# Ledger of designs, part 75: peptides against a protein of PDB entry 6A30

Target 1, 150 residues: chain A of PDB entry 6A30
Amino acid sequence: AQDADNVLQPIMDLLDSNLTLFAKICEKTVLKRVLKELWKLVMNTMERTIVLPPLTDQTMIGTLLRKHGKGLEKGRVKLPSHSDGTQMIFNAAKELGQLSKLKDHMVREEAKSLTPKQCAVVELALDTIKQYFHAGGVGLKKTFLEKSPD

## One batch from the design tools (peptide; made by RFdiffusion4, then SolubleMPNN)

Design b2_p20_2_s2 (from b2_p20_2, 7 letters changed)
Fold by OpenDDE base, seed 2:
Structure b2_p20_2_s2 (fold): chain B 150 residues (1-150), chain A 20 residues (1-20)
Amino acid sequence: as target 1 above (150 residues)
Amino acid sequence: MILPSVQERIERIKKAYKES
């Protein structure tokens, strides 16, 4: 339990910040699109972190997401004017795009087989993140979250 | 500082989505 919490906290901190921001600045339909893209990014990043040896005791996911999320943390979300909101979405999308590029520079090391304990932690983490994106039905649909991202 | 529980975080996000 404690190990799963330690893995989840950095991810949740990032998700809280980003999703809260997006919820404030995006209309509902735009928000759903952003959530879908963010979900794909999270899933892809998690998959890679599982396959790649953790660089540090801090999940590479948390570090990767934190490194690129630094631009969003500084945004005291002033209620942007409609023009400012569009720019913020664009900037956020650009930051998400940079995360995808970092994907290409990660050397595919041999997939270390996760120990049963590590697998259990990852499964718990994934389930928790799914619940977070689902948000009791207000967020993404379960059917979307259960599908493997292409 | 006590870190918020996962459930508390989810509830905050639910609220944020409802207000959007």
Scores: peptide ipSAE 0.427, ipTM 0.871, DockQ to the pose 0.263
Fold by OpenDDE base, seed 5:
Structure b2_p20_2_s2 (fold): chain B 150 residues (1-150), chain A 20 residues (1-20)
Amino acid sequence: as target 1 above (150 residues)
Amino acid sequence: MILPSVQERIERIKKAYKES
């Protein structure tokens, strides 16, 4: 339980910041597209953290997402002016695009075997993140979230 | 500071999406 929470909190902090911002600044169709790209990013980052030996630290999932997502710094959800919102979307799209390109340069190492406990933590994390993106049906569809992001 | 529960976080994002 505590281990799962330690993994989930950094991810949830990132999602709270980014999804709340995108919900405020994006039109519904744009928001859906942003959510889909962010979902792919989250899934790819989690997969890499599990597969790549140097990234085994539980803090690294959240740290990698924060390092490569220029984290909207803590706390100042200043309602961006309409002009600020467009620039923020552009910057977010640019960063997501750069992360997608980084995928092509990262050699997939052989997946290490996870312990049953680690598997349970990953499963719980995935279920929680899916619920967050689904948001009671207002976000992404379950059918989309259940498909491989690849 | 007490960190919000996962459920509280989900409820906040639901609200944000409904208000968008």
Scores: peptide ipSAE 0.424, ipTM 0.869, DockQ to the pose 0.266
Fold by OpenDDE base, seed 4:
Structure b2_p20_2_s2 (fold): chain B 150 residues (1-150), chain A 20 residues (1-20)
Amino acid sequence: as target 1 above (150 residues)
Amino acid sequence: MILPSVQERIERIKKAYKES
């Protein structure tokens, strides 16, 4: 349980910040496109992170997100004025870009087989993230989330 | 600090999507 929380909390913090922002500034069709791209990015990042060193108590995802997320002040998402909206999109794109750069810093260590415990944590994390993106049917469709992001 | 539960986070995002 604690290991799953250590993985989930940093991811959820990131998603809360970005998805809340996108929901406020994007029209519905644009939001869905952003969500799809973010889903792919999250899935690809998770897949690569799982290949990284064993889930230490400070999950590499948490550490990586914390190292890069220290700049994510919980900015009170003020409803952007039209000018502020562009800056917010730019900032959000920059944050997403940092996630993509995180991809480049992930040294591909030799894929060690995950322990059953690690597998269970990953499965729980994936299920939770799927639920977050689905958002009771308001977000992405289940059929989309069940497909490979590749 | 008590962190929000997963369910609370999901409900928050549901609300955000409905308001968009």
Scores: peptide ipSAE 0.424, ipTM 0.869, DockQ to the pose 0.260
Fold by OpenDDE base, seed 3:
Structure b2_p20_2_s2 (fold): chain B 150 residues (1-150), chain A 20 residues (1-20)
Amino acid sequence: as target 1 above (150 residues)
Amino acid sequence: MILPSVQERIERIKKAYKES
């Protein structure tokens, strides 16, 4: 249980910050599109984190995610003009893209099979994240969340 | 600081989506 919480907390913090921001600045149709892309990114990141040996430095992903999440706090919610919103989405996409590049530097260590305990933690994490994106039916549809992000 | 529960986080995001 505690291990799952340790893995979930950084992800949930990231999701809280980004999804709340996007909900505030995006029109409904744009928001749904952003949510779908973010879902794919999260799932791909998790899948690769599962297949890739746990970054021994969970601290690094958490710190990288936290460093990027903290940058968003200082902005006084000036309702970004349409231009500012686009730039924020672009910056968020760029930051998320840099997380993907960091993944390319993770040496493909031999796909160590997850231990049964690790599998259980991942399954719990995935279920929790699905619930977060579904948000009681207000977010993404279950049928979308159950499909592979490929 | 006590971290919010998963359920509390979900309720918060539900509210944010409804207000969008």
Scores: peptide ipSAE 0.421, ipTM 0.870, DockQ to the pose 0.275

Design b2_p20_2_s3 (from b2_p20_2, 12 letters changed)
Fold by OpenDDE base, seed 1:
Structure b2_p20_2_s3 (fold): chain B 150 residues (1-150), chain A 20 residues (1-20)
Amino acid sequence: as target 1 above (150 residues)
Amino acid sequence: MITPSVQKRIEKIKEAYKER
């Protein structure tokens, strides 16, 4: 439990800041959309950190942001300032790129496979993040969080 | 089990969503 907490602290600090901000500035429907996109980003980043060898952080984040950023243009969501909301999500996603710190805590042992202890920490971390996005039912639905982001 | 520190952070997010 304590090891998983220590691994989660950096990501949770970022999530606390961003989710609290979005909870203040977004309408409820907009907030749910933002939460879904953040969830996909978090899950994809965790999957790549666990499954993919350390590709240089900048190229993966830049490619991911560029690939997902194109999908947001077609939704006529009148955010009060089109530039600021997209820039804030982009900045939040850029800061979520500091999930590399989660990588640095997990990858420092070059083992081709996670140890049973590391697997247990990752599982607990995933469950904790799911609970964080669910937020007792006021956030994302459990059925959405249980589906693959693919 | 989630640590009390993590649980407290989840509760803060719940409250932030209720204030709407």
Scores: peptide ipSAE 0.443, ipTM 0.895, DockQ to the pose 0.490
Fold by OpenDDE base, seed 5:
Structure b2_p20_2_s3 (fold): chain B 150 residues (1-150), chain A 20 residues (1-20)
Amino acid sequence: as target 1 above (150 residues)
Amino acid sequence: MITPSVQKRIEKIKEAYKER
């Protein structure tokens, strides 16, 4: 349980910040598209972290996502003026683009088999992240979240 | 099992999606 919480906290911090921001600034169709791209990114990062060396207590997923997510300034929630919303979408799209480039720089190390404990942590993390993206049915559909992002 | 703290965070996100 504690290990799962340690892995989840950085991911949840990222998701809370980004999903809340996107919910505020995006129109519904745009939000859905952004959520789909973010989901693919999260899933790809998780898959790579699973294939990359064992979950050392340093939440590599959270650290990787946080290291590249640093461009989302703690924007003081000023109600974005119509101009500020467009700039925030552009910045968010730019950040998503930068995170996609991280895909090319992560060297895939040889897949080490996860321990049963690590598998359980990953499963719990995945289920939690799916709930964030689903958001009680307002976000992404379950059928989309259950499919491979590939 | 998801902790109550995690569940609370999910509920906050659900609310953020509804407030649009």
Scores: peptide ipSAE 0.447, ipTM 0.897, DockQ to the pose 0.460
Fold by OpenDDE base, seed 3:
Structure b2_p20_2_s3 (fold): chain B 150 residues (1-150), chain A 20 residues (1-20)
Amino acid sequence: as target 1 above (150 residues)
Amino acid sequence: MITPSVQKRIEKIKEAYKER
Protein backbone atom coordinates (compact mmCIF):
# COMPACT_ATOMS: atom_id res chain seq x y z
CA ALA B 1 0.00 0.00 0.00
CA GLN B 2 2.68 2.56 0.99
CA ASP B 3 4.69 1.85 -2.19
CA ALA B 4 1.64 2.51 -4.38
CA ASP B 5 0.98 5.76 -2.52
CA ASN B 6 4.57 6.89 -3.07
CA VAL B 7 4.22 6.29 -6.84
CA LEU B 8 0.78 7.91 -6.97
CA GLN B 9 1.47 11.12 -5.03
CA PRO B 10 3.47 12.96 -7.76
CA ILE B 11 1.00 11.85 -10.47
CA MET B 12 -1.99 12.84 -8.35
CA ASP B 13 -0.47 16.27 -7.64
CA LEU B 14 -0.08 16.83 -11.38
CA LEU B 15 -3.61 15.57 -12.10
CA ASP B 16 -5.27 17.61 -9.31
CA SER B 17 -3.79 20.85 -10.62
CA ASN B 18 -4.38 20.24 -14.33
CA LEU B 19 -7.80 18.56 -14.19
CA THR B 20 -9.17 21.22 -11.83
CA LEU B 21 -7.90 23.97 -14.13
CA PHE B 22 -9.31 22.35 -17.28
CA ALA B 23 -12.65 21.70 -15.57
CA LYS B 24 -12.92 25.45 -14.84
CA ILE B 25 -11.87 26.85 -18.22
CA CYS B 26 -13.00 24.29 -20.84
CA GLU B 27 -16.49 23.71 -22.26
CA LYS B 28 -17.64 20.07 -21.78
CA THR B 29 -16.75 18.91 -25.33
CA VAL B 30 -13.36 20.62 -25.22
CA LEU B 31 -12.73 19.22 -21.74
CA LYS B 32 -13.29 15.66 -23.00
CA ARG B 33 -10.76 16.19 -25.80
CA VAL B 34 -8.21 17.64 -23.37
CA LEU B 35 -8.78 14.73 -20.96
CA LYS B 36 -8.17 12.22 -23.79
CA GLU B 37 -4.86 13.86 -24.71
CA LEU B 38 -3.83 14.12 -21.05
CA TRP B 39 -4.69 10.43 -20.58
CA LYS B 40 -2.42 9.48 -23.49
CA LEU B 41 0.36 11.63 -22.07
CA VAL B 42 0.02 10.09 -18.59
CA MET B 43 -0.01 6.53 -20.00
CA ASN B 44 3.04 7.19 -22.19
CA THR B 45 4.87 8.79 -19.25
CA MET B 46 4.06 5.85 -16.98
CA GLU B 47 5.15 3.37 -19.65
CA ARG B 48 8.43 5.24 -20.08
CA THR B 49 8.94 5.45 -16.30
CA ILE B 50 8.39 1.70 -15.99
CA VAL B 51 10.22 0.59 -19.14
CA LEU B 52 12.91 3.27 -19.16
CA PRO B 53 14.76 3.29 -15.86
CA PRO B 54 14.98 6.86 -14.59
CA LEU B 55 17.29 9.09 -16.71
CA THR B 56 20.10 8.30 -14.24
CA ASP B 57 21.55 6.33 -17.16
CA GLN B 58 21.71 9.40 -19.41
CA THR B 59 23.40 11.12 -16.48
CA MET B 60 25.85 8.20 -16.38
CA ILE B 61 26.49 8.55 -20.13
CA GLY B 62 26.84 12.31 -19.61
CA THR B 63 29.21 11.74 -16.68
CA LEU B 64 31.22 9.20 -18.71
CA LEU B 65 31.36 11.65 -21.64
CA ARG B 66 32.33 14.46 -19.24
CA LYS B 67 35.05 12.30 -17.64
CA HIS B 68 36.52 11.53 -21.06
CA GLY B 69 36.19 15.17 -22.19
CA LYS B 70 38.35 16.55 -19.34
CA GLY B 71 41.38 14.49 -20.39
CA LEU B 72 41.81 16.22 -23.76
CA GLU B 73 42.83 19.73 -22.59
CA LYS B 74 46.56 19.65 -21.74
CA GLY B 75 48.47 17.81 -24.46
CA ARG B 76 50.50 19.82 -26.99
CA VAL B 77 49.09 18.58 -30.33
CA LYS B 78 52.02 16.72 -31.78
CA LEU B 79 50.80 16.01 -35.30
CA PRO B 80 50.15 12.28 -35.14
CA SER B 81 52.37 10.34 -37.54
CA HIS B 82 50.42 8.08 -39.96
CA SER B 83 50.70 5.25 -37.38
CA ASP B 84 49.00 7.36 -34.69
CA GLY B 85 45.99 8.01 -36.95
CA THR B 86 45.39 4.27 -37.37
CA GLN B 87 45.71 3.74 -33.63
CA MET B 88 43.20 6.55 -32.96
CA ILE B 89 40.69 4.96 -35.37
CA PHE B 90 41.24 1.59 -33.68
CA ASN B 91 40.72 3.11 -30.23
CA ALA B 92 37.60 4.97 -31.42
CA ALA B 93 36.23 1.72 -32.91
CA LYS B 94 37.00 -0.09 -29.65
CA GLU B 95 35.22 2.62 -27.63
CA LEU B 96 32.21 2.46 -29.98
CA GLY B 97 32.20 -1.32 -29.56
CA GLN B 98 32.21 -0.94 -25.79
CA LEU B 99 29.41 1.64 -25.98
CA SER B 100 27.32 -0.81 -28.03
CA LYS B 101 27.92 -3.55 -25.45
CA LEU B 102 27.01 -1.13 -22.68
CA LYS B 103 23.82 -0.19 -24.55
CA ASP B 104 22.96 -3.88 -25.01
CA HIS B 105 23.66 -4.54 -21.34
CA MET B 106 21.54 -1.54 -20.33
CA VAL B 107 18.70 -2.69 -22.61
CA ARG B 108 18.97 -6.18 -21.07
CA GLU B 109 18.97 -4.80 -17.53
CA GLU B 110 16.17 -2.37 -18.42
CA ALA B 111 14.22 -5.35 -19.75
CA LYS B 112 14.31 -6.77 -16.21
CA SER B 113 10.69 -7.77 -15.90
CA LEU B 114 9.01 -5.95 -13.05
CA THR B 115 8.95 -8.17 -9.98
CA PRO B 116 5.47 -9.53 -9.17
CA LYS B 117 5.32 -6.94 -6.37
CA GLN B 118 6.20 -4.09 -8.73
CA CYS B 119 3.61 -5.34 -11.24
CA ALA B 120 0.95 -5.31 -8.52
CA VAL B 121 1.89 -1.74 -7.52
CA VAL B 122 1.75 -0.57 -11.16
CA GLU B 123 -1.60 -2.28 -11.70
CA LEU B 124 -3.04 -0.59 -8.61
CA ALA B 125 -1.62 2.76 -9.74
CA LEU B 126 -3.18 2.35 -13.21
CA ASP B 127 -6.57 1.45 -11.73
CA THR B 128 -6.44 4.50 -9.46
CA ILE B 129 -5.57 6.82 -12.35
CA LYS B 130 -8.39 5.30 -14.46
CA GLN B 131 -10.82 6.14 -11.64
CA TYR B 132 -9.44 9.67 -11.57
CA PHE B 133 -10.07 10.19 -15.30
CA HIS B 134 -13.47 8.46 -15.12
CA ALA B 135 -14.58 10.67 -12.20
CA GLY B 136 -17.76 8.67 -11.52
CA GLY B 137 -18.82 8.84 -15.19
CA VAL B 138 -18.46 12.62 -15.63
CA GLY B 139 -14.98 12.29 -17.17
CA LEU B 140 -13.83 9.71 -19.74
CA LYS B 141 -15.80 6.52 -20.48
CA LYS B 142 -14.51 3.21 -19.08
CA THR B 143 -14.40 1.75 -22.62
CA PHE B 144 -11.96 4.48 -23.64
CA LEU B 145 -9.74 4.03 -20.56
CA GLU B 146 -9.55 0.25 -21.11
CA LYS B 147 -8.23 0.64 -24.67
CA SER B 148 -4.55 1.04 -25.46
CA PRO B 149 -3.70 4.75 -25.88
CA ASP B 150 -2.17 3.85 -29.35
CA MET A 1 -7.59 -0.76 -1.84
CA ILE A 2 -7.23 3.00 -2.48
CA THR A 3 -6.24 5.01 0.60
CA PRO A 4 -8.81 7.42 2.08
CA SER A 5 -6.55 10.35 1.13
CA VAL A 6 -6.53 9.34 -2.55
CA GLN A 7 -10.28 8.72 -2.51
CA LYS A 8 -10.84 12.21 -1.10
CA ARG A 9 -8.80 13.68 -3.97
CA ILE A 10 -10.90 11.76 -6.51
CA GLU A 11 -14.10 13.08 -4.90
CA LYS A 12 -12.83 16.66 -5.20
CA ILE A 13 -12.29 16.14 -8.93
CA LYS A 14 -15.80 14.67 -9.28
CA GLU A 15 -17.18 17.81 -7.64
CA ALA A 16 -15.13 20.07 -9.92
CA TYR A 17 -16.63 18.30 -12.97
CA LYS A 18 -20.21 18.52 -11.61
CA GLU A 19 -20.08 22.30 -11.13
CA ARG A 20 -20.25 22.31 -14.95
Scores: peptide ipSAE 0.448, ipTM 0.896, DockQ to the pose 0.470; fails the geometry check
Fold by OpenDDE base, seed 4:
Structure b2_p20_2_s3 (fold): chain B 150 residues (1-150), chain A 20 residues (1-20)
Amino acid sequence: as target 1 above (150 residues)
Amino acid sequence: MITPSVQKRIEKIKEAYKER
């Protein structure tokens, strides 16, 4: 449980900030599109990080997300005027785009098989993130979250 | 099992989505 929390906390910090922002500024259809892209990015990042060296106590995902998430100042999201909203979306998209560039820094070390403990932590993390994106049915559909990210 | 802290964060995001 504690190991899963250590993995989840940095991911959740990033997700709390971004999803709360998107929930305030995006129309429902736009939000769903953003959530789908963010889901793909998170899944791709997790998949690659799972292939990366053993989940050390400071999960590389958490460290990577924390290093990139430090740019998300806990700025009291003033409800942006329409102009500020576009800039915030652009900034958030730029920050998310930097997560995609993490791809290039994630040197594929030889895929060491995860230990059963590591698998359990990853499964719990994935399930938690799915619940986060589903958000009791107001987010992404379960059927979408259960499909392999394209 | 998800910790109460994580569950609380999930509930907060659910609320943020409902405020629309």
Scores: peptide ipSAE 0.446, ipTM 0.895, DockQ to the pose 0.458

Design b2_p20_2_s4 (from b2_p20_2, 9 letters changed)
Fold by OpenDDE base, seed 4:
Structure b2_p20_2_s4 (fold): chain B 150 residues (1-150), chain A 20 residues (1-20)
Amino acid sequence: as target 1 above (150 residues)
Amino acid sequence: MITPRVQERIKRIQKAYKES
């Protein structure tokens, strides 16, 4: 549990910032669409990061996610007016684009089998992220989260 | 089992979505 929390912390920090922002600036239908695309991006990034590269250390996944998540901390986001919403979405999309770059870098490493401990951490991590996106039913539908992003 | 920290984060997101 603690290992999974440590691995998830960087991605959760990124998600908290972006999802909170999107909830404020998007109407309900747009928000759902953004959440779906973000879910796909997160799942694809995790799949490539965990399944494709021999990241021997769970700390490396956490460190990679942390290295990309650190860029978001400094913005004391003064809540801009509705007119700034488009620019905020663009900036958030740019930050999410860095997760895509991480995905591309991870494809080059040889797939090594995860240890049973690593598999258990990944499973717990995935379940936690699903619950985060579901948000007690106010977020994405459970049926969507249980489907492959492919 | 979800940690109390994660549960608190989920509750914050739930609140944000309800206020949207």
Scores: peptide ipSAE 0.370, ipTM 0.873, DockQ to the pose 0.510
Fold by OpenDDE base, seed 3:
Structure b2_p20_2_s4 (fold): chain B 150 residues (1-150), chain A 20 residues (1-20)
Amino acid sequence: as target 1 above (150 residues)
Amino acid sequence: MITPRVQERIKRIQKAYKES
């Protein structure tokens, strides 16, 4: 438990800052869309950081933005000017690039496979992050979070 | 089990979303 808390602390601090900001500046419908995209970005970043060889932070962020940014443009979600919403997600993604620091805490072993202990920590971490995005039912629906690639 | 500290952080976000 304590190991998971130590590993989660940096990402939770980042999420607190970004989600609090988005809650203040976004309308409810826009906020929900932003949360969905942010969730996908977090999950993909964690998965790639843990399972895949270290990509350079720039290439990882660029690939994630290119993959998920297309989904934001197709939604007729009147984000504040399409430029501002995209820039906010870009900035959030750039900050989430610091999840590479989470890698140093979770995956110290160069082994392609996590140890059973590391797997248990990752599972606990993912469950905690899911609860954070669900926010007692005010945030994202459980059905959406459970369908997200773990 | 989620630690009391994490639970408190979740409550803060819940409050922020309700006020939005």
Scores: peptide ipSAE 0.338, ipTM 0.861, DockQ to the pose 0.478
Fold by OpenDDE base, seed 2:
Structure b2_p20_2_s4 (fold): chain B 150 residues (1-150), chain A 20 residues (1-20)
Amino acid sequence: as target 1 above (150 residues)
Amino acid sequence: MITPRVQERIKRIQKAYKES
């Protein structure tokens, strides 16, 4: 449990900041769309990083996500005027796009088989992230979260 | 088992989604 928490902490920090911002600036339908795209991005990033050894690379997901999230952290979420909301969505989309491009630069290191301990951590991490996106039923549907992003 | 810290974060996001 503690190992999974340590692995998840950087990802959760990013998700907490971004999702909180999106929830404030987006209408519900737009928010759901953003959540779906972010979910796909997270799942794809996790899948690639899990295939990449070792546990230190999970810090790379957090670092990669943090490196692209740096533009979002500093702003006290001023309730954007209608014009500012569009700019914030554009900036958020740009950040998501940069994360997607970074996906292509992740060198496939040799797929080392995860140890049973690593598998357990990953499973716990995935379950935790699913619950985070589900948010007690106000977020994404379980049926969507259980489907492969492919 | 989800840690209390993660549960608190889920509750914060849940609140944010409800307020949206």
Scores: peptide ipSAE 0.355, ipTM 0.866, DockQ to the pose 0.503
Fold by OpenDDE base, seed 1:
Structure b2_p20_2_s4 (fold): chain B 150 residues (1-150), chain A 20 residues (1-20)
Amino acid sequence: as target 1 above (150 residues)
Amino acid sequence: MITPRVQERIKRIQKAYKES
């Protein structure tokens, strides 16, 4: 538990800042949509950070965000400026590039596979992040989070 | 099991969502 908390500290700091900001600026229905997109982004970034070399992560995050940003425009999110919501997600995603720090905490050597202990820490970390997005039921539904690939 | 530190952070986010 303590090891997972230490590993999660960088991402949790980022999530605290971004989720607090989104809660202040978004209406509830908009907030839920933003949380879903952020959840997907976090999961994809974590998967890539754990499985893929870091150099591939930054370039792919930028490409993935560009692909996903086009899909969000079709939802009539009456944000006063259509550009602002996509740009905020893009900026939040740039900051999520700091998830590379999560890799540095989880993996002692970039070329080394995770030890069983490190795998257990990652699993606990993922569970903690799910609970953070669920936020006791006021955030994303547990069933949605459980269906999302880790 | 979640640490007290993480639980406190979750409570802060819960509060933020309730105020939205």
Scores: peptide ipSAE 0.343, ipTM 0.862, DockQ to the pose 0.497

Design b2_p20_3_s1 (from b2_p20_3 with T1M E6K Q13K E14K E20L)
Fold by OpenDDE base, seed 4:
Structure b2_p20_3_s1 (fold): chain B 150 residues (1-150), chain A 20 residues (1-20)
Amino acid sequence: as target 1 above (150 residues)
Amino acid sequence: MLPSVKERIEKIKKAYEESL
């Protein structure tokens, strides 16, 4: 339980911040596209994060997210002017792009088989993240979320 | 106290409903 919470909390904090921001600044059709791309990115990042660091290092996901999250100062969400919205999307995309650069710092350790405990944590994390993107049916369709991002 | 997963999801749902 505690290990799952330690993995989930940083991811949820990231999702809360970014999804709330995108919901405020994006029109419906743009938001759906952003959500789809973000879903693919999150899934790909999770796949890599699960395969490479032992889930026991709370520090790695937390430090990866915290090293990247220290840049998320309490930006008072002023309703961005159209120019500021583009810049915020760009900044959010840059932050998300930095999550893709985590790929370069994650040393490809040999894919050790996940322990049953690690599998349970991953499944819980995936289910929780799916719920964030689905948002009671307002967000992405379940049929989309159940498909492989590949 | 950190918000529950349910509370956080409900917050995101509300944010989407306001946009979508």
Scores: peptide ipSAE 0.416, ipTM 0.871, DockQ to the pose 0.374
Fold by OpenDDE base, seed 1:
Structure b2_p20_3_s1 (fold): chain B 150 residues (1-150), chain A 20 residues (1-20)
Amino acid sequence: as target 1 above (150 residues)
Amino acid sequence: MLPSVKERIEKIKKAYEESL
């Protein structure tokens, strides 16, 4: 439906930009690691956006960045410079904070259960995002994308 | 005309294939 396309378009634009950039600048092993972390971040952001009451954008982004930023330090991933790779993921995570706008488009009344139409839009959104990360089998494995990021 | 979802996925696939 046209409504689903309107909701998905900003997310797809963000994913197109960031995933294309990461594909160009990252070595294979680094890219796979970045994709896994980005997938977890996207899924956690969507889950919180759909299930949790509106956290202020700053609190949600700050908590997500704090929780996921600590996990990135322990992996001896030689990103081209430790500072640049962390900053790029930080910037990507900040841009993914725009997924909060997905909530505003999907949930006009924050306190109500998703309507069947809204559920269908969420399902389509999730399937589309999975396709971006899977990329015909070149990206992440389906079995990884079907599991909880927790 | 906006690119289709399929076209966008193919572009990402190509970008990954070039890097992986």
Scores: peptide ipSAE 0.402, ipTM 0.868, DockQ to the pose 0.382
Fold by OpenDDE base, seed 5:
Structure b2_p20_3_s1 (fold): chain B 150 residues (1-150), chain A 20 residues (1-20)
Amino acid sequence: as target 1 above (150 residues)
Amino acid sequence: MLPSVKERIEKIKKAYEESL
């Protein structure tokens, strides 16, 4: 239980911060698009992180998300002017895009099969993340979240 | 005390409801 929580907390912290920010700064149509792209990115990052062998440390998913999430410093989100909102989205997308570039530096070690415990943590993480994006039906559609991002 | 997952989801839900 505590191990799953330790993995989920950094993900939830990232999602709370980014999704709340995007909700505040994006128009409805833009927000939905951002959410879809963020969902794909999160899923791809999780898949890669899980499939990439250095996951012996439960801390790595959380640490990867934390190390790259450090750019979202606690700065007092002044309600950005409309021009600042686009730049913030771009910066957030760039920071998230840097998570994609981690692909180039992570050596393909042989995909080790996940232990049953790791599978359970991943399933719980995925369910939790889906709930964040769905947000009781006001966010992304459940049918979209149930589809493979590939 | 860290917020529960339920509380965190509810906060996101409210943020979306205000924006969507």
Scores: peptide ipSAE 0.425, ipTM 0.874, DockQ to the pose 0.381
Fold by OpenDDE base, seed 3:
Structure b2_p20_3_s1 (fold): chain B 150 residues (1-150), chain A 20 residues (1-20)
Amino acid sequence: as target 1 above (150 residues)
Amino acid sequence: MLPSVKERIEKIKKAYEESL
């Protein structure tokens, strides 16, 4: 329990700040789109952190962020200022890229496979994050959150 | 005191309700 809380606190702090900011600055349709893309990014980052051995190259996180950032550009969602909204999402994604530090707590370098304890922590983390994005039904739909980001 | 997970979810829920 305590180990899961220690892992979750930094993620929740980041999500609190970014999601609250997006809620304030985005129109409803834009916000929903941002939430969906942010969810995909979080899930992909977590999956890679859990399943893939330490991506040694910081360049891969940058490439992922760039690939997902391009996906947001193709949606003609008039963010009120094209530059500032995209930059904010990029910055939020970059901050979420610091979830690579979550890797240091969740992935022991030595174990190619998650220990049962690590699996339990990851499952709890995923459930908590799903609840955060769902927000009692006001946020993203459960059916969307249950789908693989793939 | 660190906010509970429940409290954090309620805060974000309110933020969404105000915006959505």
Scores: peptide ipSAE 0.402, ipTM 0.868, DockQ to the pose 0.381

Design b2_p20_3_s2 (from b2_p20_3, 7 letters changed)
Fold by OpenDDE base, seed 5:
Structure b2_p20_3_s2 (fold): chain B 150 residues (1-150), chain A 20 residues (1-20)
Amino acid sequence: as target 1 above (150 residues)
Amino acid sequence: MLPSVQERIERLKKAYEESL
């Protein structure tokens, strides 16, 4: 339980900050697109963190998501002017584009078999993240979240 | 206390509802 919470808290903090911001600055159709790309990013990051041996530190899922989310500096939710929102979307799209290019350079190391405990933590994390992206039906559809992003 | 997952989801739902 405590181990799952420690892994989930950094992810949830990132999602709270980004999804709340995107909800405020994006029109509904743009928001849905951003959510889909963010979902893919989260899934790919989790997959890589699980599959890549050196990244097994629980801090690394949150840290990788934070390292790539470096454009979201701490605490100043200035209500972005309409111009600031466009720049934030552009920066987020640029970061997502860079992450997609990183896919070509990351050698898939052999998937280490997860322990049953690690599998349970991953399943709980995935379910929680799916619920977060679904947001009681106002976010992404369950049918989309249940599909592999691959 | 850290907010529960449910409280975080409810806050996010509210943020989406306010943006619509």
Scores: peptide ipSAE 0.378, ipTM 0.853, DockQ to the pose 0.411
Fold by OpenDDE base, seed 1:
Parts: C-alpha cells; structure tokens; sequence
Structure b2_p20_3_s2 (fold): chain B 150 residues (1-150), chain A 20 residues (1-20)
C-alpha cells in the first residue's frame, strides 16, 4: 500500500492539476478527447516504467516533476482569455510531451520480470488511475479504460 | 496530510460537474 502511494502521488498530483484545469477550460466534447489522450499517455508511460528498471526513473521523474511544478504556482490565475487558454493547453501538452522524450535517456536495463510485490503495486496503481480517469462516471467510460492495453 | 485517492477523485468529480 505505502509503496503504491509513493509511486502514485507524483502522477496523481500531475493529473489533479492538469485534469482540474482542463475541466474548467474545455467544453465537454473537447474534455473527453483530452482525457483519452492523457489516458493513452499515462498508460504508455506506465508500460515503459514497468519495462524499465524501477530505481532511477522514480527519482528522475519525481525530481523533474518537482522542478517543473514550482514554476506554475506563481501565475495568478487570471481566468485566461480564450487565447491564453490555448497557450496553457499547448504548454501543458508540451510538458506532457517532454515526459515521452525522457524515454531516450532511460538506460536499457534488461526487462526483469516484476516481483510479485511489484506486480501487486502496479495492479493497485492501474486500478487507482482507472478510477481517477473514470471519476465516478463523469470522466472516461469503464469500457474504454478496460480496453486500453495494460 | 496528503489527500486520499478518494478525496482527489471527489474533487475532480466536483470540478467536472461545475464545468458542465
């Protein structure tokens, strides 16, 4: 439980900030599209994190997320005009896109089979993230989340 | 205290409901 929480907290903090922002600024149909793309990104990132050795990446992702997260706090949330909202989405998408480029620096350590403990942590993490994206039925449909490659 | 997963989900639900 505690190990899963430690892995989930940075992801959940990122998701809370971005999904809350997108909920406020996006129309419902746009929001659903954004949620689907974010879901794919999260799943791909998790898949890569599972295949890649656990130790170095958690510290790097946590440190990178912590370094970039400090920059966003000082912006007085003036409700950005429609133009500023697009720029915020673009910046958020760019930051999320940079997480995909982190792939190139991840050392190819051999895909060691996850220990039973690691599998249990990953399963719990996946279930939690699925619940978060479902958001009690206001987010993505369960059928969409279940069809995503685990 | 870090918010529970459930509390975070409820906040997100509320944010979606307020945006609709």
Amino acid sequence: as target 1 above (150 residues)
Amino acid sequence: MLPSVQERIERLKKAYEESL
Scores: peptide ipSAE 0.357, ipTM 0.847, DockQ to the pose 0.399
Fold by OpenDDE base, seed 4:
Structure b2_p20_3_s2 (fold): chain B 150 residues (1-150), chain A 20 residues (1-20)
Amino acid sequence: as target 1 above (150 residues)
Amino acid sequence: MLPSVQERIERLKKAYEESL
């Protein structure tokens, strides 16, 4: 339990900030699209991070996500003027683009088998993240979240 | 105390509901 929480906290911190921001600034259809792309990115990043032994450290997923999420200043989201919202989306898209680039730089090393403990942590993390993206039905559809991002 | 996962989800739900 504690290990899963330690892995989840950094991810959730990023997701809280980004998803809350996106919810505020995006129209519903745009939001859904952004969420879908973010979901794919998160899943792909997690997959790579989990498969890569050096990144299996509980802090590494969080660090990867935080490194890219740091641009979301905790700043009082002024109701963005339409221009500010666009800039925030652009900045968020730029951050997502950096995550995508990081994905390209992550050499797909051979999938090392997770220990049973690591597997359990990953499963719990994935389930929790799915719930987060689903957000009780207001976010992404379960059917989308259950599809492989590949 | 860090917010529970459930609390965080509820906050996110609320944020989405307020935006829709």
Scores: peptide ipSAE 0.372, ipTM 0.851, DockQ to the pose 0.400
Fold by OpenDDE base, seed 3:
Structure b2_p20_3_s2 (fold): chain B 150 residues (1-150), chain A 20 residues (1-20)
Amino acid sequence: as target 1 above (150 residues)
Amino acid sequence: MLPSVQERIERLKKAYEESL
């Protein structure tokens, strides 16, 4: 129990800060797009953190940012200031890269397979993150969250 | 006391409702 809370607390703090910030600075249509991309980034980061052996934190973040940065540019979402919105998303993605610290707590070196305890922590973390992105129905739809690659 | 998960979700929900 206490180990799961210690792992979840940094994620919750990060989600509270970033999602609240995006809610304040983005219009509804932009916000929904940002939330969808952020969700994909979080899920991909968690999946890779769990499944892939430690690629150096910088290479993983750089690869994720490079893949998703190209996807965001193709969506001509007029963020009011192109520079500030992109920088905010970049900073949020960089802060989400601190989810690699979640790796230090979850991925002990031993077995390629998560222990049952680690699986339970991951499942709880995923459920919590889904709840944050859903935000009581104001955020992303449950159908979108459930179709995301777990 | 650390805020409960539910309290944190309600705060986020309120922030979204205020932005809409």
Scores: peptide ipSAE 0.350, ipTM 0.844, DockQ to the pose 0.434

